# Peptides against a protein of PDB entry 5YCA, part 64

Target 1, 132 residues: chain A of PDB entry 5YCA
Amino acid sequence: RSLPAERNPLYKDDTLDHTPLIPKCRAQVIEFPDGPATFVRLKCTNPESKVPHFLMRMAKDSSISATSMFRSAFPKATQEEEDLEMRWIRDNLNPIEDKRVAGLWVPPADALALAKDYSMTPFINALLEASS

## One batch from the design tools (peptide; made by RFdiffusion4, then SolubleMPNN)

Design b2_p14_3_s4 (from b2_p14_3, 9 letters changed)
Fold by OpenDDE base, seed 1:
Structure b2_p14_3_s4 (fold): chain B 132 residues (1-132), chain A 14 residues (1-14)
Amino acid sequence: as target 1 above (132 residues)
Amino acid sequence: SEDDEFREYLLSMK
């Protein structure tokens, strides 16, 4: 597969220690028609554009939003590029589609695989390790 | 608040 050419400079170094990011994560309860669900979120701001994106984990099953990872990693990606990547995820990983929230959500191992591809490993490790 | 920001972010994803 081909990923977008321009990546968020926040993710320039995939080898950094993730532990300083853990306390930056926040747990939040969201009310849905069928009841509450807890998410763990990490606000990630592009250091050049100053545009923020949230990375997010479902507390219950530790699923990570692949869609949010992609959008944070590739701020200039087209909808077509996103669609192609989401299709790749469907074909190669183990995503779920939760009716309460949009996008593809993947289990921790898949999230870390994507994180490696997107150079986001510290951020996803922190998100997975943070308390809910 | 940032909580509101996240809620809107989450629920507005396409």
Scores: peptide ipSAE 0.765, ipTM 0.958, DockQ to the pose 0.895
Fold by OpenDDE base, seed 4:
Structure b2_p14_3_s4 (fold): chain B 132 residues (1-132), chain A 14 residues (1-14)
Amino acid sequence: as target 1 above (132 residues)
Amino acid sequence: SEDDEFREYLLSMK
């Protein structure tokens, strides 16, 4: 598959130690019409553009938002490029869709596979290990 | 707050 040409410079090194990022994660309870749900979030700011994105995990089943990973990794991606990647994820991984939140959410193993492709492994490892 | 920022970020994805 073809990923967007320009990547967020925050993710220039996929081999860095993830442990310093763990305490930067935060747990947060969000109220929905059918009740509360806990998320673990990590705010990631593009060091050049200063545009922030959140990476996010559902605390209950450890699902991670693939959509948010893509948007953080590829800040100049077109909607068409995003749609193509989301179709690839549907065809090749094991995503779920939750009625309360948008986008594709994937289990930890799939999230780490995407993280390797997007060069953001330390950030996803930290998000997975953080407490809820 | 950053909590408010995240809530808006999450819910605006829809």
Scores: peptide ipSAE 0.765, ipTM 0.957, DockQ to the pose 0.787
Fold by OpenDDE base, seed 3:
Structure b2_p14_3_s4 (fold): chain B 132 residues (1-132), chain A 14 residues (1-14)
Amino acid sequence: as target 1 above (132 residues)
Amino acid sequence: SEDDEFREYLLSMK
């Protein structure tokens, strides 16, 4: 598969220590029609554009939003490029769909595989290790 | 607040 050419400069170095990012994660309860659910979030700001994106994990099953990873890593990607990547994820990984929230959500192992592809490993490691 | 920002971010995803 092919990924978008321009990547968020926040993810320039995939080898950085992730531990300083852990205390930057926050747990948050969101109310839905069928009841509350807890998410762990990490706010990631593009150092050049100053545009923020959130990475997010469901506390219940540790699923990570692949859609949010893609949008943070490739902020200038087209809808077509996103659709192609989401199709690849459906065909090659183990995503789940949740009626309460949009996008594709993947288990931790799949999230780390995507993180390697997107150069986001420290950020996903921190998100997975943070308390809920 | 940042909590409100995240709620809006999460619920506005396409």
Scores: peptide ipSAE 0.764, ipTM 0.958, DockQ to the pose 0.895
Fold by OpenDDE base, seed 2:
Structure b2_p14_3_s4 (fold): chain B 132 residues (1-132), chain A 14 residues (1-14)
Amino acid sequence: as target 1 above (132 residues)
Amino acid sequence: SEDDEFREYLLSMK
């Protein structure tokens, strides 16, 4: 598959220690019509553009938003590029679509596979290890 | 607040 050419410089080094990022994660309860749900979030700011994105995990089942990963990793991606990647995820991984929230959410192993592809492994490791 | 920021971010995703 083809990924966008330009990647967020925040993710220039996939080999960095993730542990310093763990304390930067935050748990947050979100109220939905059918009740509350807890998310773990990590605010990631592009050091060049200063545009922030949140990476996010559902606390209950540890599903990670693949959509948010993609958008953070590829700040100049076209809608077509995103659509192609989301289709690839549907075809090759094990995403879920939760009616409460948008985008594709993937289990931890799939999230780490994507993180490797997007060069953001430390951030996803931290997100997965953070308390909820 | 950042909590509000995240809530908006999460719920406005397309």
Scores: peptide ipSAE 0.765, ipTM 0.958, DockQ to the pose 0.907

Design b2_p14_4_s1 (from b2_p14_4, 5 letters changed)
Fold by OpenDDE base, seed 3:
Structure b2_p14_4_s1 (fold): chain B 132 residues (1-132), chain A 14 residues (1-14)
Amino acid sequence: as target 1 above (132 residues)
Amino acid sequence: SPMTLDELEALFEQ
């Protein structure tokens, strides 16, 4: 597969220590028609554009939003490029389409595989390790 | 219909 050419400079080094990011994660209860659900989130700001995106984990089953990972990693990606990557994820990983929140959500192991591809391993490690 | 990711982000505090 082909990933977008320009990557968020926040993710220039995939090997950095993730532990300083853990206390930056936050848990929040969101109300849905079928009841409340807790999300753990990490605010990631592009150091050049100053535009933030949230990385997101469902507290109950630790599913991570792959779509949010992609959007954060590739800030100039087209909708076509996103669609192509989401199709790749469907074909090669184990995503779920949640009835409450859109996009593809993947289990922790898949999230870490994507994190390696997107050079954002420290951020996903922190998100997974943070308490809910 | 599911909430969009943008809508969810808009609900997050801090």
Scores: peptide ipSAE 0.745, ipTM 0.954, DockQ to the pose 0.798
Fold by OpenDDE base, seed 5:
Structure b2_p14_4_s1 (fold): chain B 132 residues (1-132), chain A 14 residues (1-14)
Amino acid sequence: as target 1 above (132 residues)
Amino acid sequence: SPMTLDELEALFEQ
C-alpha cells in the first residue's frame, strides 16, 4: 500500500512518552436510537493549520476508529487514498463496521499496528490507557 | 444509518 505523502506534523516523533497525553483524554456519553454509548476521545490539533481532529475509542470494547486515525494523520489525503487504506485494513486486520458510527473500528492490537504505520504510537497508547 | 465521524466530532464538548 501507499500512504499519503504529507503527514500531520503533530506526529513527527513516534518515540515520545505517551503518559502526558493520558490526562488530556475525555470520556463522553453519546445518545443513539438504541441507547447511550460512552466514547473516550483525544483532541489532536495540527500545529500548523490549527485544525483539530478527535481520536476515538469505544469504552465498551476498546475499539478505535481507524478512519479517524487516518484522517488525523493525513489531513490532505484524497478520498481515493482513504478508500485504498480502508481496503488494506479490511484485507489485513480485523475491523468492525459499527451500526452506530461510520468508518472502520479496530481492536487495540490493530490500532497499535496502524499507529506505528502512521507515527501515532504515543497518542494511541494514551487513548487506550485513559479511563472511561 | 450510522452517524458520520464528522457528526460525532461535532458532539464532543471539548
Scores: peptide ipSAE 0.745, ipTM 0.955, DockQ to the pose 0.802
Fold by OpenDDE base, seed 2:
Structure b2_p14_4_s1 (fold): chain B 132 residues (1-132), chain A 14 residues (1-14)
Amino acid sequence: as target 1 above (132 residues)
Amino acid sequence: SPMTLDELEALFEQ
């Protein structure tokens, strides 16, 4: 696969300590047609564009939005590039298409594999360790 | 149909 050339400068260093990010995570109950669901989220702001994106974990099964990871990591990605990556995830990882929220959701191990590829390991570690 | 990720983000408190 071919990932987009430009990456969010927030993720320039994949080796940073993740622990300071843990208290920045927040849990929130969201109401859906079939009932409430709790999400843990981490607000990630691109230091150049100042545009924020949320990384997201479903509290119940710890699934993480791979699509949100991709969109945060690659702010100038085309739809074609996103589609290509989502196809790769389907073929190589274990994603779930959730009926409540769009995109691909992956289990923790897969999220960490993607985090390595996207250079956002500290952020995903923090998101996984945060309480719901 | 599922809520979009943008719609979900819009619901999160800042």
Scores: peptide ipSAE 0.747, ipTM 0.955, DockQ to the pose 0.816
Fold by OpenDDE base, seed 4:
Structure b2_p14_4_s1 (fold): chain B 132 residues (1-132), chain A 14 residues (1-14)
Amino acid sequence: as target 1 above (132 residues)
Amino acid sequence: SPMTLDELEALFEQ
């Protein structure tokens, strides 16, 4: 596969200690037609553009939004590039298409594999360790 | 229809 050329400079260093990011995560209950669900989220702001994205985890099963990871990592990606990566994820990982929220959601091990590819390891480790 | 990611982000408290 081919990932987009330009990456969010927030993720320039994949070797950072993740522990300072843990207290920056927040849990929130969201109401859906079939009942409430808790999400843990981490606000990630591109230091150049100042545009934020939330990385997000379903508290109950620790599924991570792969689509949100991609959008945060590659702010100038085209829809075609996103579609290509989502297809790769379907073919190579174990994503879930949730009935309540769109995009691809992946289990923790898959999220960490993507984090390595996107240079987001500290952020995903923090998101997974945060309390709900 | 599932909620979009943008819609979910809009619900998160800043």
Scores: peptide ipSAE 0.745, ipTM 0.955, DockQ to the pose 0.796

Design b2_p14_4_s2 (from b2_p14_4, 7 letters changed)
Fold by OpenDDE base, seed 5:
Structure b2_p14_4_s2 (fold): chain B 132 residues (1-132), chain A 14 residues (1-14)
Amino acid sequence: as target 1 above (132 residues)
Amino acid sequence: AALSLDELEALFEE
């Protein structure tokens, strides 16, 4: 498949040690109509633009926001490019659409597959290992 | 209605 041409320079090296990122993750309880849910997030700032995005994990089932990964990895992507990638994810991986929060959420194995494609492996490993 | 990702991100404290 085709991915957007320009990638966030934060993700230029997929081989870096992820362990220094673990303590940078934060957990927070969010209240929803059906009850509270804990999210673990990692703030990722584009070193060129200085624009931050959060990578996000649902603490309970370790689902990762694939949509947030895409938006962080490809800061200049169009909505059409995002829609095409989300359709690819639906067709090839095992995403869920949560009733509480928008976007596609994927299990850890799928998140790591996407991380390899987006050159985000250290960040997703850290997010998955962080405490909630 | 579900929160957008932007709305969820806005709730995070750090």
Scores: peptide ipSAE 0.726, ipTM 0.948, DockQ to the pose 0.817
Fold by OpenDDE base, seed 3:
Structure b2_p14_4_s2 (fold): chain B 132 residues (1-132), chain A 14 residues (1-14)
Amino acid sequence: as target 1 above (132 residues)
Amino acid sequence: AALSLDELEALFEE
């Protein structure tokens, strides 16, 4: 597959220690029509543009928003590029489409696979290890 | 009736 050319400079080093990021994660209960659900999120700000995105984990099953990962990693990606990557994820990983929140949500192993591709490993490790 | 990711993000208190 072909990923977008420009990546968020926040993710320039995939080998950094993730542990300092763990306490930066936050848990929050969100109310939905069918009941509450807890999300763990990590605010990731592009150091050049100063635009933030949240990486997101569903606390209960540890599913992570692949779509949010992509949007954070590739700030200049087009909708078409996103659609192509989401198709790849559907074809190669094990995503779910949650009825409460849009986008593709992937289990931890898949999230880490994507994190490697997007150079986001420390951030996803932190998100997975954070308490809810 | 799913929230968009932008809508979910807007709900986060931070």
Scores: peptide ipSAE 0.727, ipTM 0.948, DockQ to the pose 0.817
Fold by OpenDDE base, seed 4:
Structure b2_p14_4_s2 (fold): chain B 132 residues (1-132), chain A 14 residues (1-14)
Amino acid sequence: as target 1 above (132 residues)
Amino acid sequence: AALSLDELEALFEE
C-alpha cells in the first residue's frame, strides 16, 4: 500500500512516553436510537495548521476508529487515498462496521499496528489506557 | 442513519 506523503507533524516522534496523554482523554455518553454508548476521545491538534481531530475509542469493546486515525495522521489525504487505505485495512486487519457510527473500527491490537504505520503509538496507547 | 465521523466529532464537548 501507499500512504500519503505528508503526515501531521504532531506525530513526528513515535517513541515518546504516552503517559502524559492519558489525563487528556475524555469519556462522553452519546445517545443513539438503540440506546446510549460511551466514547473515549483524545483531541489531537495539528501544531502547524491548528486543525483538531479526535481519536476515539468505543468504551464497551475498546474498538478504535481507524478512519479517524488516518484522517488525523494525513491531513492532506484525498478521498481516494483514504479509500485505498480502508480497503487495505479490510483485507489485512480485523475491522468492524458499526451500525451507529460510520468508518472502520478496529480492535486494540490492530489499532496499535496502524499506530506504528502512522507514527501514532503514544497517542493510541494513551487512548487505550484511559478510563471510561 | 449512522452518524458520520464528522457528526460524532461535533458532538464531543471541549
Scores: peptide ipSAE 0.727, ipTM 0.948, DockQ to the pose 0.815
Fold by OpenDDE base, seed 1:
Structure b2_p14_4_s2 (fold): chain B 132 residues (1-132), chain A 14 residues (1-14)
Amino acid sequence: as target 1 above (132 residues)
Amino acid sequence: AALSLDELEALFEE
């Protein structure tokens, strides 16, 4: 498959040690109509644009927002490019569409597969290991 | 209605 040409320079090196990022993660309880849910998030700021995006994990089942990963990794992606990638994820991985929060959420193994594709492995490893 | 990702992100405290 094709991914957008320009990637967030924050993710220039997929091989870095993730452990320094673990303490940067934060947990927060969000209230929904059907009850509270805890999210663990990692603020990722594009060093060029200075625009931040949060990578997000649902604490309960460790699902990761694939959509947020994509948006963080590819800041200049078109909506069409996002739609195509989300379709690929639906067809090739095991996403869930949560009723509480939009986008595709994927289990840890799928998140790490995407992280490799997006050059985000240290960040996703940290997000998965952080306490909730 | 589900929160958008932008809406969820806006709720996160720093």
Scores: peptide ipSAE 0.727, ipTM 0.948, DockQ to the pose 0.828

Design b2_p14_4_s3 (from b2_p14_4, 9 letters changed)
Fold by OpenDDE base, seed 5:
Structure b2_p14_4_s3 (fold): chain B 132 residues (1-132), chain A 14 residues (1-14)
Amino acid sequence: as target 1 above (132 residues)
Amino acid sequence: SAMSLDELEEEFLK
């Protein structure tokens, strides 16, 4: 598959130590029609544009939003490029479509595979290790 | 219907 040409400069170095990012994660309870659910989130700000995106994990099953990962990694991607990547994820990984929050959610192992592809391994490691 | 990712991010910013 082909990923978008321009990547968020926040993710220029996939080998950085993830531990300083762990305390930057926050847990938050969100109310839904069927009851509350806890998410762990990490605010990721593009150092050039200063536009933030949140990486996010469902506390209950540790699922990670692959869609949010993609949008953070490739802020100039078109909708067509996003759709193409989401189809690839459906065909090659094990995503779920949650009834509470839109987009594709993937288990931790799949999230780490995507993190390698998007050069954001430290951020996903921190998100997975943070407390809920 | 499911909450959008943009709506969830708005909740995170509150």
Scores: peptide ipSAE 0.741, ipTM 0.957, DockQ to the pose 0.896
Fold by OpenDDE base, seed 2:
Structure b2_p14_4_s3 (fold): chain B 132 residues (1-132), chain A 14 residues (1-14)
Amino acid sequence: as target 1 above (132 residues)
Amino acid sequence: SAMSLDELEEEFLK
C-alpha cells in the first residue's frame, strides 16, 4: 500500500519513551442514546500547524480508532487516501465498525501494527497503558 | 446514526 507522503512532524521519532505520555491521557464518559461509554483520549498537536487531533481508545475493549490515527499521522491526506487506507485495514487487520462512533476501530495488536506504519508507537503505547 | 469522529473530539474539548 501507499501511505500519504507527508507525515505529522509530531511523529518524527518512533523510538521515544512512551511513559511520559501516559499521564497526559484522560478518561472521559460520553453519553450516547443507548447509554454512557468511557473513552481514553490523548491530545496530539501538530507542532507545525498547531492543529490538534485526539487519539482515542474505548475503555471497555481497548479498541482504538484507526481513522483518528490516520488523520493525526497524515494531516494533508486526501479523502481518497484515507479511504484506500481504511480499505487496506479492512482487508489486512481486524477492524470493527462501532454503532456509536464512526470510523474503523481496531484491537490493540492491530493498533500497534498501524502505529509502527505511521511512526506513532509511543503514543499508542501510552494510550493503551493509560488507566480508564 | 453514529457520532462522527469530529463530534467526539468536540466532546473531548468540553
Scores: peptide ipSAE 0.742, ipTM 0.957, DockQ to the pose 0.930
Fold by OpenDDE base, seed 3:
Structure b2_p14_4_s3 (fold): chain B 132 residues (1-132), chain A 14 residues (1-14)
Amino acid sequence: as target 1 above (132 residues)
Amino acid sequence: SAMSLDELEEEFLK
Protein backbone atom coordinates (compact mmCIF):
# COMPACT_ATOMS: atom_id res chain seq x y z
CA ARG B 1 0.00 0.00 0.00
CA SER B 2 0.97 3.64 -0.44
CA LEU B 3 0.79 5.97 2.55
CA PRO B 4 0.66 9.77 2.14
CA ALA B 5 4.01 11.44 1.48
CA GLU B 6 3.90 14.04 4.26
CA ARG B 7 3.79 12.93 7.89
CA ASN B 8 3.10 14.95 11.04
CA PRO B 9 6.54 16.05 12.35
CA LEU B 10 5.34 15.14 15.86
CA TYR B 11 6.05 11.53 14.85
CA LYS B 12 9.58 11.96 13.49
CA ASP B 13 11.10 9.45 15.98
CA ASP B 14 9.32 6.15 16.62
CA THR B 15 11.86 5.00 19.24
CA LEU B 16 11.29 7.60 21.97
CA ASP B 17 10.29 6.65 25.52
CA HIS B 18 6.49 6.61 25.82
CA THR B 19 6.22 6.95 29.61
CA PRO B 20 6.19 10.78 29.71
CA LEU B 21 3.04 10.70 27.57
CA ILE B 22 1.02 8.52 29.96
CA PRO B 23 0.11 11.36 32.38
CA LYS B 24 -1.11 13.43 29.42
CA CYS B 25 -3.88 10.93 28.67
CA ARG B 26 -7.38 11.67 30.00
CA ALA B 27 -10.44 9.50 30.58
CA GLN B 28 -13.86 10.91 29.69
CA VAL B 29 -17.40 9.55 29.82
CA ILE B 30 -19.47 10.24 26.70
CA GLU B 31 -23.26 9.88 26.67
CA PHE B 32 -24.84 7.91 23.83
CA PRO B 33 -28.47 7.00 23.11
CA ASP B 34 -27.90 3.47 24.45
CA GLY B 35 -25.94 4.63 27.51
CA PRO B 36 -22.58 6.04 28.62
CA ALA B 37 -19.16 4.89 27.39
CA THR B 38 -15.69 5.81 28.64
CA PHE B 39 -12.87 6.85 26.31
CA VAL B 40 -9.21 7.46 27.00
CA ARG B 41 -7.85 10.28 24.84
CA LEU B 42 -4.46 11.84 24.08
CA LYS B 43 -4.23 15.31 22.56
CA CYS B 44 -1.52 15.41 19.89
CA THR B 45 -0.55 18.80 18.46
CA ASN B 46 1.31 19.17 15.16
CA PRO B 47 4.33 21.32 16.10
CA GLU B 48 4.31 23.14 12.74
CA SER B 49 0.63 23.83 12.13
CA LYS B 50 -0.36 23.88 15.83
CA VAL B 51 -3.48 21.90 14.90
CA PRO B 52 -4.48 19.34 17.55
CA HIS B 53 -5.86 15.86 16.96
CA PHE B 54 -7.01 13.29 19.51
CA LEU B 55 -5.87 9.71 19.65
CA MET B 56 -8.55 7.67 21.38
CA ARG B 57 -9.20 4.30 23.03
CA MET B 58 -12.45 2.70 24.14
CA ALA B 59 -11.96 1.90 27.82
CA LYS B 60 -14.09 -1.24 27.84
CA ASP B 61 -12.30 -3.30 25.17
CA SER B 62 -9.14 -1.20 24.55
CA SER B 63 -10.03 -0.66 20.87
CA ILE B 64 -8.11 2.21 19.25
CA SER B 65 -9.44 4.48 16.50
CA ALA B 66 -7.34 3.66 13.45
CA THR B 67 -9.03 6.46 11.54
CA SER B 68 -7.91 9.02 14.12
CA MET B 69 -4.38 7.60 14.03
CA PHE B 70 -4.27 8.07 10.27
CA ARG B 71 -5.65 11.60 10.39
CA SER B 72 -3.13 12.60 13.06
CA ALA B 73 -0.18 11.01 11.26
CA PHE B 74 -1.02 12.40 7.81
CA PRO B 75 -2.43 15.93 8.18
CA LYS B 76 -2.46 16.65 4.43
CA ALA B 77 -3.96 13.34 3.33
CA THR B 78 -6.88 13.42 0.91
CA GLN B 79 -10.16 11.65 1.52
CA GLU B 80 -9.18 9.21 -1.23
CA GLU B 81 -5.93 8.36 0.56
CA GLU B 82 -7.81 7.81 3.82
CA ASP B 83 -10.36 5.57 2.09
CA LEU B 84 -7.56 3.55 0.52
CA GLU B 85 -5.87 2.98 3.89
CA MET B 86 -9.15 2.08 5.60
CA ARG B 87 -9.79 -0.52 2.90
CA TRP B 88 -6.30 -1.93 3.50
CA ILE B 89 -7.04 -2.16 7.23
CA ARG B 90 -10.31 -3.99 6.54
CA ASP B 91 -8.49 -6.48 4.31
CA ASN B 92 -5.40 -7.08 6.46
CA LEU B 93 -6.25 -6.41 10.12
CA ASN B 94 -9.19 -7.02 12.46
CA PRO B 95 -11.14 -3.75 12.63
CA ILE B 96 -14.55 -3.20 14.16
CA GLU B 97 -17.12 -0.68 12.96
CA ASP B 98 -18.70 0.50 16.20
CA LYS B 99 -22.37 1.48 16.17
CA ARG B 100 -21.76 4.48 18.45
CA VAL B 101 -18.69 6.14 16.88
CA ALA B 102 -17.70 6.22 13.21
CA GLY B 103 -14.42 5.06 11.67
CA LEU B 104 -12.48 1.84 12.11
CA TRP B 105 -11.55 0.67 15.60
CA VAL B 106 -8.79 -1.93 16.00
CA PRO B 107 -7.59 -4.11 18.89
CA PRO B 108 -4.32 -3.23 20.69
CA ALA B 109 -2.10 -5.55 18.62
CA ASP B 110 -3.40 -4.09 15.37
CA ALA B 111 -3.04 -0.56 16.74
CA LEU B 112 0.63 -1.22 17.49
CA ALA B 113 1.15 -2.61 13.99
CA LEU B 114 -0.33 0.57 12.51
CA ALA B 115 1.69 2.68 14.94
CA LYS B 116 4.87 1.18 13.54
CA ASP B 117 3.75 1.98 9.99
CA TYR B 118 2.81 5.55 10.98
CA SER B 119 5.89 6.08 13.22
CA MET B 120 3.77 6.80 16.32
CA THR B 121 4.57 3.81 18.58
CA PRO B 122 5.32 5.88 21.74
CA PHE B 123 1.93 7.59 21.53
CA ILE B 124 -0.03 4.37 21.11
CA ASN B 125 1.92 2.65 23.90
CA ALA B 126 1.07 5.54 26.22
CA LEU B 127 -2.59 5.47 25.21
CA LEU B 128 -2.79 1.73 25.89
CA GLU B 129 -1.09 1.97 29.30
CA ALA B 130 -3.12 4.92 30.60
CA SER B 131 -5.81 4.26 33.21
CA SER B 132 -9.50 4.68 32.46
CA SER A 1 -26.63 6.97 13.41
CA ALA A 2 -23.08 6.81 14.73
CA MET A 3 -21.35 9.90 16.08
CA SER A 4 -18.62 11.21 13.76
CA LEU A 5 -15.01 11.42 14.93
CA ASP A 6 -15.19 15.20 14.55
CA GLU A 7 -18.20 15.28 16.87
CA LEU A 8 -16.39 13.11 19.41
CA GLU A 9 -13.36 15.41 19.33
CA GLU A 10 -15.68 18.34 20.02
CA GLU A 11 -16.91 16.50 23.11
CA PHE A 12 -13.29 16.04 24.22
CA LEU A 13 -12.73 19.79 23.98
CA LYS A 14 -15.56 20.61 26.41
Scores: peptide ipSAE 0.740, ipTM 0.957, DockQ to the pose 0.897
Fold by OpenDDE base, seed 4:
Structure b2_p14_4_s3 (fold): chain B 132 residues (1-132), chain A 14 residues (1-14)
Amino acid sequence: as target 1 above (132 residues)
Amino acid sequence: SAMSLDELEEEFLK
């Protein structure tokens, strides 16, 4: 597969210590027709454009939004590039299409695999370790 | 119909 050419400068160093990011995570209960669900979220702001995007984890099963990871990592990606990556994820990982929230949600191991590809490892580690 | 990711982010900003 081919990932978009430009990556969010926030993720220029995949080797950073993730622990300072843990306190930045926040848990929030969201109301859905079938009941409440808790999400853990991490606000990630592109230092160049100043545009924020949330990385997010379902507290219940620790699934992480792969779609949000992609959108945060590649701010100038086209819809076609996103669709191509989502197809790759479907074919190579173990995503879940949740009935409550759109996009592909992946288990922690898959999220870390994507994080390596997107240079987001510290952020995903923090998101996974944060309390809900 | 599932909530969009944009809609979820809006909830996070409230």
Scores: peptide ipSAE 0.740, ipTM 0.957, DockQ to the pose 0.914

Design b2_p14_4_s4 (from b2_p14_4, 8 letters changed)
Fold by OpenDDE base, seed 5:
Structure b2_p14_4_s4 (fold): chain B 132 residues (1-132), chain A 14 residues (1-14)
Amino acid sequence: as target 1 above (132 residues)
Amino acid sequence: SAMSLDELEALFDQ
């Protein structure tokens, strides 16, 4: 498949050690109509633009926001490019559409597959290993 | 309706 041409320079090296990122993750309880839910998040700042995005994990089932991964990895992507990638994810992986929070959420194995494609492996490993 | 990702991100402590 085709991915956007320009990638966030934060993700230039997919081989870096992820362990220094683990203590940078933060857990937070968010209130929803059906009750509270804990999210683990990692703030990822583009070193050129200085624009931050949060990578997000649902603490309970370790689902990762694939949509947030895409938006962080490809800061200049169009909505059409995002829609095309989300359709690819629906067709090839095992996403869920959560009733509480929009976008596609994927299980850990799928998140790591996407991380390899987006050159984000250290960041997703850290997010998955962080405490909640 | 589901909360948007932008709305969730805005709730996170910086």
Scores: peptide ipSAE 0.743, ipTM 0.955, DockQ to the pose 0.819
Fold by OpenDDE base, seed 3:
Structure b2_p14_4_s4 (fold): chain B 132 residues (1-132), chain A 14 residues (1-14)
Amino acid sequence: as target 1 above (132 residues)
Amino acid sequence: SAMSLDELEALFDQ
C-alpha cells in the first residue's frame, strides 16, 4: 500500500521509550444513548503545526481508533488517502466499526502493527498500558 | 448513528 508522503514530525523516532508517555494518558467516561463508556486518550500535538489529535482506546476491550492514528500520523492526508488506508485495514487486519463512535477500531495487536507502519509505536504502547 | 471522531475528541477534557 501507499501511505501519505508527509508524516507528523512527532513520530520521527519509533524506538523511543514509551513509559514517559503513560502518565500523559487520561481516562474519561463518555455518555452515549446506550450508556456510558470509558475512553483512554493521549493528546498528541504536531510540534510544527501545533495542531493536536487524540489517540484513543476503548477501555473495555482495548480497541484503538485506527482512523485517529492515521489522522494524527498524516496531517496532510486527503480523504481519499484515508479511505484507501481504511480499506487496506479492512482487508488485512481485524477492525470493527463501533456503533457508538465512527471510524475503524482495531485490537491491540493490529494497533501495534499500524503503529509500526506509522512510526507511532511508543505512543500506542503507552496508550495500551495506561490505566482506565 | 455513530458519533464522529471529531465530536468525541471535542468532548475530551483538554
Scores: peptide ipSAE 0.744, ipTM 0.955, DockQ to the pose 0.806
Fold by OpenDDE base, seed 2:
Structure b2_p14_4_s4 (fold): chain B 132 residues (1-132), chain A 14 residues (1-14)
Amino acid sequence: as target 1 above (132 residues)
Amino acid sequence: SAMSLDELEALFDQ
């Protein structure tokens, strides 16, 4: 597959130690029509544009938003590029479409696979290791 | 129906 050409400079080094990012993660309970759900989130700000995106994990099953990962990693991606990547994820990984929150959610192993592709491994490691 | 990711992000404490 072909990923977007320009990547968020926040993710220039995939080899960084993830542990300093763990305390930056936050757990928060969100109320939905069918009841509360806890999310663990990590605010990731593009150092050039200053635009933030949240990486997010559902506490219950540790699913991570692949869509949010993509949007954070590729801030100038077109909707078509996002759609193509989401199709690839559907075809090659094990995503879940959650009834409460849109996008594709993937289990930890899939999230780490995507993280490698998007050069954001430290951030996903931190997100997975953070308490909920 | 499901809320958007943008809507969820808006609910997070900054």
Scores: peptide ipSAE 0.743, ipTM 0.955, DockQ to the pose 0.804
Fold by OpenDDE base, seed 4:
Structure b2_p14_4_s4 (fold): chain B 132 residues (1-132), chain A 14 residues (1-14)
Amino acid sequence: as target 1 above (132 residues)
Amino acid sequence: SAMSLDELEALFDQ
């Protein structure tokens, strides 16, 4: 696969200690037609553009939004590049398509595999360890 | 239909 050339400078160092990010995570209950669901989210702001994205975890099963990871990591990616990566995820990982929220959601192990590829390991570790 | 990721982000407290 071919990942986009330009990466969010927030993720320039994949080796940083993740523990300072844990208290920055927040849990929130969202109401859906079939009932409430809790999400844990981490606000990630591109230090150059100042555009924020939320990394997000479903509290119930710890699934992580792979689509949100991609969009945060590659702020200038085209829809075609996103579609290509989502196809790769479908073919190589274990994504779930949730009926409540769009995009691909992946289990923790897959999220960490993607985090390595996107240089987001500290952020995903923090998101997974945060309380709900 | 499923909520979009943009819509979900909009619901999060900023």
Scores: peptide ipSAE 0.744, ipTM 0.956, DockQ to the pose 0.793

